# Peptides against a protein of PDB entry 8BZL, part 200

Target 1, 228 residues: chain A of PDB entry 8BZL
Amino acid sequence: SYDRAITVFSPDGHLFQVEYAQEAVKKGSTAVGVRGRDIVVLGVEKKSVAKLQDERTVRKICALDDNVCMAFAGLTADARIVINRARVECQSHRLTVEDPVTVEYITRYIASLKQRYTQSNGRRPFGISALIVGFDFDGTPRLYQTDPSGTYHAWKANAIGRGAKSVREFLEKNYTDEAIETDDLTIKLVIKALLEVVQSGGKNIELAVMRRDQSLKILNPEEIEKYV
Target 2, 242 residues: chain B of PDB entry 8BZL
Amino acid sequence: SRRYDSRTTIFSPEGRLYQVEYAMEAIGHAGTCLGILANDGVLLAAERRNIHKLLDEVFFSEKIYKLNEDMACSVAGITSDANVLTNELRLIAQRYLLQYQEPIPCEQLVTALCDIKQAYTQFGGKRPFGVSLLYIGWDKHYGFQLYQSDPSGNYGGWKATCIGNNSAAAVSMLKQDYKEGEMTLKSALALAIKVLNKTMDVSKLSAEKVEIATLTRENGKTVIRVLKQKEVEQLIKKHEEE

## One batch from the design tools (peptide; made by RFdiffusion4, then SolubleMPNN)

Design b1_p20_7_s1 (from b1_p20_7, 12 letters changed)
Fold by OpenDDE base, seed 3:
Structure b1_p20_7_s1 (fold): chain B 228 residues (1-228), chain C 242 residues (1-242), chain A 20 residues (1-20)
Amino acid sequence: as target 1 above (228 residues)
Amino acid sequence: as target 2 above (242 residues)
Amino acid sequence: DYFDKFRDSEISEEIKDSMY
């Protein structure tokens, strides 16, 4: 059966391992990204952190560079590999090109990496989707999404993971120019979107904000509660 | 035709990696290992199942391995896999020391091994390692640390955790009794004995069945010490009197 | 199906969810 093989085409043209990797993404915690006017915001559903687990090691939002952040849904160990490769590329780009990567550039790099793992014999696809946000050198905010196949697209807003459908439906209804008119409104939109699928309010949300010409800021629970 | 090894870890239709799950299930039947972080140190406590009377006082326990001067680990799962991984940890730590002339940070060592574990879940012709590890260490960045890693290549930092047999029950007990910010190494040792006494499938806890190592700082140096049998006996006795 | 034998395995929910 082709569904048990490495990533190969079925007789009907399906890449089952890629499709199944997409199912792995759906098992992941929900992540949401929103592009505002002068801000990009990532929000993730906090996995029920065991009481005795160190919160430092449970972060689902990570910086790839000073101007780029990523959230993911799916296999955490797979994500770590992608993140590390992306970070190395960001640094390499700065050294060789003397400029930070564009958000599109690093997204394309990640997408290409994922795609290679769908085509290489003896490798399974990465079981992750990613939301990649940041600012280009010209100050333009960007949001991209990648999936296990290595496809990528630019978005105004998007969601990935187990609650992605509900969050996307919310965003489709509520993402307007008015809703992102200010940084605070944009943050509020992300929180509201996550609250569609996250129980127990802001305590179960991790939120990262990147403003133009500013570094990534991870909001603490108290800061998140101010927007609820 | 190079038949791709049908044993390659692949996704199920529902997005699961069954071989990784089965490896984790197998570890659930291994001997219990506990880790507890204290303010003044960190400890590992492991169930000793093989009591070979003829084993000379080996400086290091069957299940607790010194990795370098600042780190140790305990293992639950397949012994052969454990030996490979612990050797790899030592090599990684040594290569880092040679390259940078400083000890490898604790989390970086854990991550390096976890990347190897992850690779064995993604590359063809490989099976997951049937091993979970607890890591204890000290570095200048975060001080005393406790980590857990599993066959998937996931890891996390912990204040207290357990792997192996009855790990869920042990973790539940740790959650109840662990006092954040107030945990001394002495209290951590007592807690370890308490948890092991309840979670080990033994009628009576004895010092011969438990290995305990502590990691402390003395005069600006890390000290990794395996407790002597007499010290463990005293801890057990104290627990029985309470 | 190849996975049928695996689907019926009673693995704990904790293990099933731990990877994601």
Scores: peptide ipSAE 0.359, ipTM 0.763, DockQ to the pose 0.487
Fold by OpenDDE base, seed 1:
Structure b1_p20_7_s1 (fold): chain B 228 residues (1-228), chain C 242 residues (1-242), chain A 20 residues (1-20)
Amino acid sequence: as target 1 above (228 residues)
Amino acid sequence: as target 2 above (242 residues)
Amino acid sequence: DYFDKFRDSEISEEIKDSMY
């Protein structure tokens, strides 16, 4: 059976392990990314953090560098590997090129890493999609998405994970120039988008904001409730 | 789908890794291990299942391993896999110490092993490790810490948690009785005995069937101590009197 | 099938969800 092989083509041209890795992504918590005018926003549904779990170790949004952050959907352990490799590359780039990475550059790096794992007969694909946001050195906000295949694209707004379809449908209807006219409106758009799939309101949302020339800010629940 | 059950590193059509799930299921049948974080220390409590009269009474821990001067772990699952992983943890910690001339931060040691576990789920020709671990430690960055890791290579920090047999019930009990910010090591020890008494399938909890280790700070040094049988007996007796 | 005898044992939802 071709679907049991480690990332080989089926007779009809499918890479089943890549497709099944995409199904793994759909089991992950929903993440949404929106590019505003001078802001990028990531939102993730909080998986019910066990009462006794340390919240510090349950982050769905992480910094890759000072100017880039990432959210993911899918296998958490796989994501850690990708994040670590990306962080190393960001630092290496700063040392060798003497400039921070562009968001496109680090996205391409991650995409290439994923692609290599789809072409090796000794490895399975990564079971993650990622939303990568940040600012280029010229101050341009960027949003990219990667999937298990190693494909990547730039987006104005997008979503990944179990509720991604509903969130994308919402964004397609509500992403307008007016909706992102201000930073606050952009944040509100992300929250509203997540509320399409997240139960119990703003308490179950993790939200990260990066503004031009500012560090990543994770909003607390009280700050999120102000936008609801 | 049954056809994916035998493959160690492939996704099912639903995006599942069956061998990892089966490894976690196997761990659910292993001896119970508890971890509890307190304000003044952290502890591990583990079930001893292998009580044989011919075992050398030399101070040995069946389930609790010292990793370095600042960290210890307990294991639930396949003993041989546990031995490999605990040895690897010691090697990682030692290499870090040699390279940086300071102890490895707790979370970094945990993540290093978790990356190995993850690799065994992604690279062909390997099976997942049939082991979950609880880690206790102290470092200058976060103080006292408790971590849990599983065969997937996933990990998390905890105030209190349980792995192995009846872990779900134990976690529920911990959630009910654990008071955040108010937990002393003394109260944590009492809680550990309480939970083990209810979760171990024994008529009476005995000191011979329980291993307990505490990690504390004394005079700016980490002290890892395995409780003596008499000390465990006293804890059990105290619980029975309440 | 080697695994047929184990099909009646269902993996808990907690295990299934813990990876994601």
Scores: peptide ipSAE 0.345, ipTM 0.783, DockQ to the pose 0.554; fails the geometry check
Fold by OpenDDE base, seed 5:
Structure b1_p20_7_s1 (fold): chain B 228 residues (1-228), chain C 242 residues (1-242), chain A 20 residues (1-20)
Amino acid sequence: as target 1 above (228 residues)
Amino acid sequence: as target 2 above (242 residues)
Amino acid sequence: DYFDKFRDSEISEEIKDSMY
């Protein structure tokens, strides 16, 4: 095999392929996640769908299980692999443990998968970061982020992708207990955050909400416009 | 950074996969393939470049492959790579049928192959497939469908699209002439001829240089038909009269 | 160079963005 050692340490201790995978993430559409009191919200910058393209096949937000959903930034094909593996694990967990996964558990699983691809010969890192949101079985809303290195952290709010810096700066200023007091305010916060980097308002935003004990709901453009 | 040009499964410093991009660029030089979704069917139209009189087997379809009873595909790119991928598609479809006793859903077959394509962009010692595909199919979930996939392992559903030589120009023409909700298979065939006539690198469109397949539903059964040369001639003639 | 014709300047923006 020509590419035996893909991810190795540089003399100064850097894993360049991991850093370059992080650059791939920065080329991706912006995604934002916010944890409310009894709601989790994901928003993504829509990639301009070609006029003749079927919109259903262009999704940046997906369910991993009934209680967990994920948005990503970076390579779409890489994301599909991670999503599929995560879905299988969610189902396996239900069968073996007889409970749905916690958001932390599935995040850790994804993170571990990513980490292995940074250390295995003949494999490159995944070129994706992910925002993973959902509810634990005790009803606690959770938001996690993972990056190409396999690190993960819990967040109140965060963003990934090309506009992540601006969106995070907005969230740092505007994420307060008052701003997430209601579900509607939480949704509005996500939309406002995305509008820092998204042009043309609600038409270019994909938004998903998961409320406590409810399934994932993807908002249609008309529903999004109510918050703009 | 020239070192990243030759390595198949590494990121460039700016987060790009050069070999995938190069594979996609190479496909732009392949024969043109069109797909058009209609209300009553879906079609593939492909440029036939290899017309050799000494070919022993009259290949009815050089670029269009039947995958199963409900799906067909057209290929733009390296023929040998195409053969591997089309064979894999058939195997995936057959394994699914054997396991579940029902045909594989169209999108599921497309995604299964796309996962293979993606793997060839991530695992060392592999190069990307130099192939883009158009898929036409019918299933009980979404009815008539048209998909496009590329060397990266990305795919999308389309109402009409084009891959290969002059694909950008073809797509622009399709955007102008495709009427959503009003497209019949007959009108789609006419549109395909119109677009091919303008986008193929030929002085005059002839039936010998064009392969067309249609997928329809008759009496609750999918029918995949490759048009006869005479039928294609009639379509071309009709276009010339307009 | 064999790869020069496929470098960034020669690759369309559509291809560059299609993977992300």
Scores: peptide ipSAE 0.283, ipTM 0.680, DockQ to the pose 0.593

Design b1_p20_7_s1 (from b1_p20_7, 12 letters changed)
Fold by OpenDDE base, seed 2:
Structure b1_p20_7_s1 (fold): chain B 228 residues (1-228), chain C 242 residues (1-242), chain A 20 residues (1-20)
Amino acid sequence: as target 1 above (228 residues)
Amino acid sequence: as target 2 above (242 residues)
Amino acid sequence: DYFDKFRDSEISEEIKDSMY
């Protein structure tokens, strides 16, 4: 049975399913990424954790490898699939090439995966955008964004999700060399950016930092409050 | 628009997956299932709706399934879908055991099934599973655990939760009465009866209409036990006396 | 008929939000 291509061009050249997947992203919690000098920072708006929910299972930031982490906005279940595929690729790369992936490489992999789901028969696009941050083996900090279409770009700072517009406007005004001069200032910039859209302060923010030659660190609420 | 709800799972202009939402709505009409995590165990309590006299009283829990020696689940939704998913859970758990010579961690089993559920929301020619599950288990990593998964392939860990009919009301009651760090299995059982009594659309709660399973650790082994009707009757009676 | 029933049902905001 020819399962009709779900994603088809409209008469005016639109891929509606891709556009609608982007609308799904806009329903997601806001995520922010900032590249500092020797640090990359991801911040995510926490969904209100239900009183009886285990916080461990409500993570919005995940490691793809020792040198790469990802935040996403959109469908959580879709994100899990992408994350798992990316993790496998990171490990495969280490085994075959004997080096960790570059941040660009794994971003391109994820982007290619997403693009295939926009063109394959019987598949809908992934309803997620991702911010991918990390360090290349040469110690260069990187930040990339990818969207449901499979496009990707490198950024100094960016945001995705429901509050992304406001956060991006904030970053455009406040991202300067001075604002990222230190690791602490970079972290503060991310928190301030998120506070433009997040209610109730630092308690509703998940924050992760990766420094050069260091593993991903997820900040606890107490550590976040020090920057507020 | 009818175009976005009547076809394979696709995005609406607003970024919604209507088929998944409809599957979740369908589960809201299914029998109630509760899960409660305690310090010394975890339990599932499920509404039994199909009490037909001609059903062979084979002690088959209609809604509670043993997955392996360390895990069980309850299901709300389409029975046929539930059977497929529970069988898959058993297969995944067994394959893991054979491959690694240790039981599958609870969360890994849950995520494996959730990936299957998600796939049925993304691939053409497939419909979402009309099933939500509660999982109870024990592993060496996190001890006693309770998880919930839905048709979207999303999941979460819980101290207490509910799926199926009147689940929102049940969750609200659980939030009010659940005492973190102080919950014993005995107290959890009492709480389960209390919540079911209020959320089930029955005039009187009876042991025939409720299935309860407990998961405990005895002598370093996991014990999954379905309560006998007499035990459930005693719990109901105790609740009525309070 | 099946879809009409669910379309007319006000799907709770909780269901809508739980997916994201």
Scores: peptide ipSAE 0.282, ipTM 0.685, DockQ to the pose 0.674; fails the geometry check

Design b1_p20_7_s2 (from b1_p20_7, 12 letters changed)
Fold by OpenDDE base, seed 1:
Structure b1_p20_7_s2 (fold): chain B 228 residues (1-228), chain C 242 residues (1-242), chain A 20 residues (1-20)
Amino acid sequence: as target 1 above (228 residues)
Amino acid sequence: as target 2 above (242 residues)
Amino acid sequence: DYFDKFKDTKISDSIKDSMY
């Protein structure tokens, strides 16, 4: 009966609704993030965009601010709520503190939001995990992950969604200092990692790159194919 | 196990929201609505199911709603839920206009409603809305637009799409016949009739059973027009002659 | 249970996948 309740502890110490929200994440398209030396890269498995669907509205990588972007896996509608809240916080921070958020700060904000939804009566957890990448004001590249529980950690590389296990296994084997020595190599690493689970090559990959002191760039399919 | 079927704001062990899925299933039994984006306009076509002899001849759009001067929508699903959501859309659009002294961008209006829909899937004591919507509009940012939203609070932009009964078959037909970059409003109207004729469970398509609205730009103004029955009859006749 | 009568009801994959 506890697994059908609101987010409460079971006798064995489980928060079943949080665990089940994590299962929702596993149904999402795969996303991968890699921190390079002077670059952060997000890659996402393109959902089979219906031929008549506008690709603009199917993007799984979004900017939170000029220095921070996010990919997610799980419920798309839930992600929109989190993204909107995060964007508001980024702007608020700029107004009140007069500096952009650090990647850690905005990650912690998102994590705290998620955590509140695991503890608030009459609310279910968010059914999303997120990869949050960007640059701090000192030029340090950052990658964070957060999950439905509201936990977050910093990573060198990570993956979320349905193919995350295979992608992580690939990254564990192939993430080396040599593999991220250049921006191009870092991009190539992300693409190769996604190709472990994505069929039909670079056509089914969305890739975003953020370099130090540069805006988020979404690579076009032709640019992606150059790395394949 | 059906133990997760009753609660609206809990995940199943598999990460599913059953009540949202069931709401979407219910919409599959509703009257068909089509949307088609053209280069020179956008249209909605909807099945009219409530044909009663005592209905006033005054053209009442059963399923197509004007939201503001630049947007309209069609609905598939529970009528009462649709009325609530269409009213909310109008209120959101008016509040925006009042605050910013310009019309709300199309996607922003869609998103605002989708956030409401999403909330009804996450906050306890609420059920999902049993309604999908097609939105047509024009704004200065993206021009003519077509959007679809569902009970989950998801939405997407489309060149052409369908909701309601036989939507999968309709989408397949649209996918086959839609010519990207070459679609005129005239050709879109013809395509709408073609698809409805094949997807509606009627022996013969009649103008009384179809509502069509077009959104165009004339002299820098948006014009939303519901086609008269005679105009729809002409479209049907033309299709039958081909 | 009220929903037991629907034990054999199937939801389409398109619906199941559309949320993610």
Scores: peptide ipSAE 0.305, ipTM 0.677, DockQ to the pose 0.556
Fold by OpenDDE base, seed 3:
Structure b1_p20_7_s2 (fold): chain B 228 residues (1-228), chain C 242 residues (1-242), chain A 20 residues (1-20)
Amino acid sequence: as target 1 above (228 residues)
Amino acid sequence: as target 2 above (242 residues)
Amino acid sequence: DYFDKFKDTKISDSIKDSMY
């Protein structure tokens, strides 16, 4: 079966392992990203933390660098590998180029990493999509998405994971210049978008905000409830 | 070679990694291991299944391994895989100590092994490790800690958890009886016995079938102690009297 | 289908969900 061959095209030109990795992404918790005027916001559906689980160890949003953060959907262990590689690259770039990475640069790096795993013998694709947000050195907010195939695109707003379709449909209807006019409105937009698929309100949302010239801020539940 | 590709953990059409799921299922048939975090310590309790009278080595602990002065782990799953992973944990911890002249933080050790586990789910010619681990430790950053990791390379911190046979039932009992913020090591030991008594596939819980280790802090040092059989007997007896 | 033989395996939802 061609499905067993990681690096072989099907007769009809499909890379089934890549397509199946996309299905793995759809099993992941929903993540949403929105680019505002001077803010980028990531929101993730919290996996119901088991009662006795330490919430600290359950993170779906992470910093890659001071100016870049990432949310993901799909296999958590795969995501950790990608995150670690991206962090190393961000630091390497600072050392070699003496500037932080652009959001596009690190996205392209991640995308290239993923692509190599679709073409390398004895490696399966990464079972993750990522939303990568941040600011370029010129202060421009950026949002990128990358998938298991290694493709990437810039977005104004997007979603990944199990509820991504519904969230995207919401964003397509509600993402306007007015809806992102302020930082608070942008945050509200993300929360509203997630609430399309997240049950039980703000307690089940992880939210990260990066404002212009500021570090990543993870909002606490009380802060999130102010926007609901 | 295409032959190696056939051994690669691959995605199903539904996006599942069956080999990882099967490894996790196999662990469900292994001896029960539980961990409980208390305010004044952390413990591991493990089912000892292989009571071979002919085993020369009084295996002080068949399922609980000291990793360094500040950490121990318990294993559920394939013994050979467990031996490889526990050895790797020790090596990682020692390399860190050598490099940084301080003990490896607990979560970093767990993560390092989890990255290895993940790699065995992604690289060709490799199968997932058929092992889940519970880790207990102390570090200066987070104090007493309990972690769980599985064949996928996922991990999490826990107040209390269980792996192996009847782990779901054990976790349910732990959720019911665990008192967050009020758990003493003494209470945790009692809870461990209670849960094992209900979840072990034995007619009667006996001290010979249970391994318990505690990790505490004494005079600014971590103390890892495997309970003596008599101490475990006393805990069992106390539980039977309650 | 190569995976048909695996579809009938009863893996707990807890295991399935734990990976994502």
Scores: peptide ipSAE 0.356, ipTM 0.735, DockQ to the pose 0.483
Fold by OpenDDE base, seed 2:
Structure b1_p20_7_s2 (fold): chain B 228 residues (1-228), chain C 242 residues (1-242), chain A 20 residues (1-20)
Amino acid sequence: as target 1 above (228 residues)
Amino acid sequence: as target 2 above (242 residues)
Amino acid sequence: DYFDKFKDTKISDSIKDSMY
């Protein structure tokens, strides 16, 4: 059966394990990314935190470097591996090239890593998609998406995870130059997009903002509620 | 030649990793382990199932392992897998200490093992570890800590949690009785006994069937102590009187 | 389908959801 093979094409040209890894992504919490003029915003649907769970350990948005952050949908343990590898690469790049990575560079690195796991014998694909946002050294805001196959593309706005279809439909309708005219409007756009699929309002949203020449800021629930 | 590729944990059409799920299900049949974080310490309590009369009375903790001077863990699942993972934890902690001349932060040790667990879910010729762990520790960054990890390589920090048999029921009880900010180690011990008494499929809880370890700070040092049987008996007795 | 035989395996939703 072709569905049991990791690196084998079906007769119709499908890589079943890659497709099934994409199904794993669809089981993940929804993540949204939006590129503004001078801001990039990531929003993630918070998984219902158990009452006795430490919220610190449930974060879905992670910094890769000072100028790059990532949200993901899919298997959390797989994501941790990718994040760690990406962080090491970011630091290595700084040491060897003496400049921060471009958002495209680190996205390509992650994509290449994922692709290798789709083609290597004895390895299953990563069960994650990622939204990677940040600023290049020239101050250009960037948003990239990568999937389990190792493909990647640049986006103005995108979504991944279980609610991604609905969120993308919302973004396609509402992403305009006017909607991203200011940082606050861009943040509002992300929140509104997430609210299409997130129940119980802003309390169930994790939001991260990166502005030009600024570090990643994770908004607290009170800050998020100001935009709702 | 049986190709190792045939033994890789693979995705189902629905995006599930069945081998990981089955490992987690198997852990649900293992002896109960619970952890409770208090203001002045953290504890592990574990069910002792293998009480053989012929076991040498040197009651080494069967389920609770000291990892370093600042951390301990309890294990639910396959004993052989547990031994491998606990040894690896000790090695990681020692290597870190040697490299950095300071104890490994608690979460970093947990994460390091979780990366190993995850690898065994992704690489060919490997099966997931049939083990969940509870970790207790102290470090200068976060103070007293409690973590849980599973076969997937996922982990989380907790105020109180349970793994193994009847863990869902135990967690529900912990949610009801755990008082955030008011939990003392003394109250945590009492809560542990209460939960174990209801969770363990025994008619009467006895000290022989329970292992308890506490982690505290005394004079700026971490103290990990396995409670003596007599101390556990007193805790049980106190619970029966309430 | 190779996985059809496993679809009926009763795994708790808690376990399933904990991985994502």
Scores: peptide ipSAE 0.361, ipTM 0.736, DockQ to the pose 0.432

Design b1_p20_7_s2 (from b1_p20_7, 12 letters changed)
Fold by OpenDDE base, seed 5:
Structure b1_p20_7_s2 (fold): chain B 228 residues (1-228), chain C 242 residues (1-242), chain A 20 residues (1-20)
Amino acid sequence: as target 1 above (228 residues)
Amino acid sequence: as target 2 above (242 residues)
Amino acid sequence: DYFDKFKDTKISDSIKDSMY
């Protein structure tokens, strides 16, 4: 089968397929990430689970490794591919380097993967952005974002998806050292930020917390309601 | 007239994948397939559209495929695409068995195929598969399971669901009548007949137009059984008497 | 625009939303 040119430069230097992939991200459920002092928190707008659907098969936050987790906005099927590749890389790194990946390393890997799909003749870009959080082996909490272009940056707090603008505006105003002074305050900040765009309170939020030297914890709805 | 894109699957300016959407739309015109999860089993019920008097195979399963000893699927959409995907499912399951000396978990098989489907939405020179699948299975991790997958490579687990023609109406009926935690295979079969009777574009439901398979556990072994025409007739008759 | 001819194609919201 002949591969057609999918992502090419426009005369004015634009990569339209990358820009359109960013539009796909904007159709995704909102995700927010916040780096606290000794905690990282991901919150996602919960996709409505249809009656008779198994909730376990609807996840917006996933572990990449013991020290790294990811939330995404955009095409769910695309995200699965990226997640799987990242998981393999995390395991490979442990085997070859004998240390867990740094959050930056795995972010860079994901970003590089995405970038290759923007440059490969027979491939469309991934229609996802990701918030990648975790702890480096030195115990430093990290938050990174990557987009369909393969760019990535470190953040104190950020948001992606359909409500990202409003959530970011909230975070820009409310992210202070005082607001993240404790783990609970950090969690509250994420919830409050997400509530800028999520209707019906805590029932429509998926929340994950990773504390220093602890595994990823997904909060149940009852736990979330305690912070509302 | 239905609009079409002749290119490989690419993003629209709005971030849509039109070829995937069109594939899903095409599936809406295919024969109805139902899946219902019960406490003691899981079933597939599918509309049989190709009833030809000259078919030599009296027991031809048109839409229900055994994948391995623990799983079966039903397909809605393009038959040729379905054949490719069902063959791939069998190969994946077999390779896993050979590699790990145990049956592939149900969700892993579904996911493996969904990754293939996704690839056909991302790589050049490919078109999306015009097929949705319902999967029924049993494994030691989750017991009886029902999954649905679509051309995008997305999937989900379900208690009951429907794909193909009039699927939205069928799902609505299932939502009304499905009793979570109380569903027996017997009641699930009755529900399947009820829903098919209302959603199939036929004047009268007949056993010749319906394929039903059940997956149960007997003595620690999975049993996949396609119901005989007479059994389906009895189910229809019971429904008509109610 | 290449995609202009597709903008008015009627696809159910259920299909559109299921992908994200």
Scores: peptide ipSAE 0.363, ipTM 0.737, DockQ to the pose 0.422; fails the geometry check

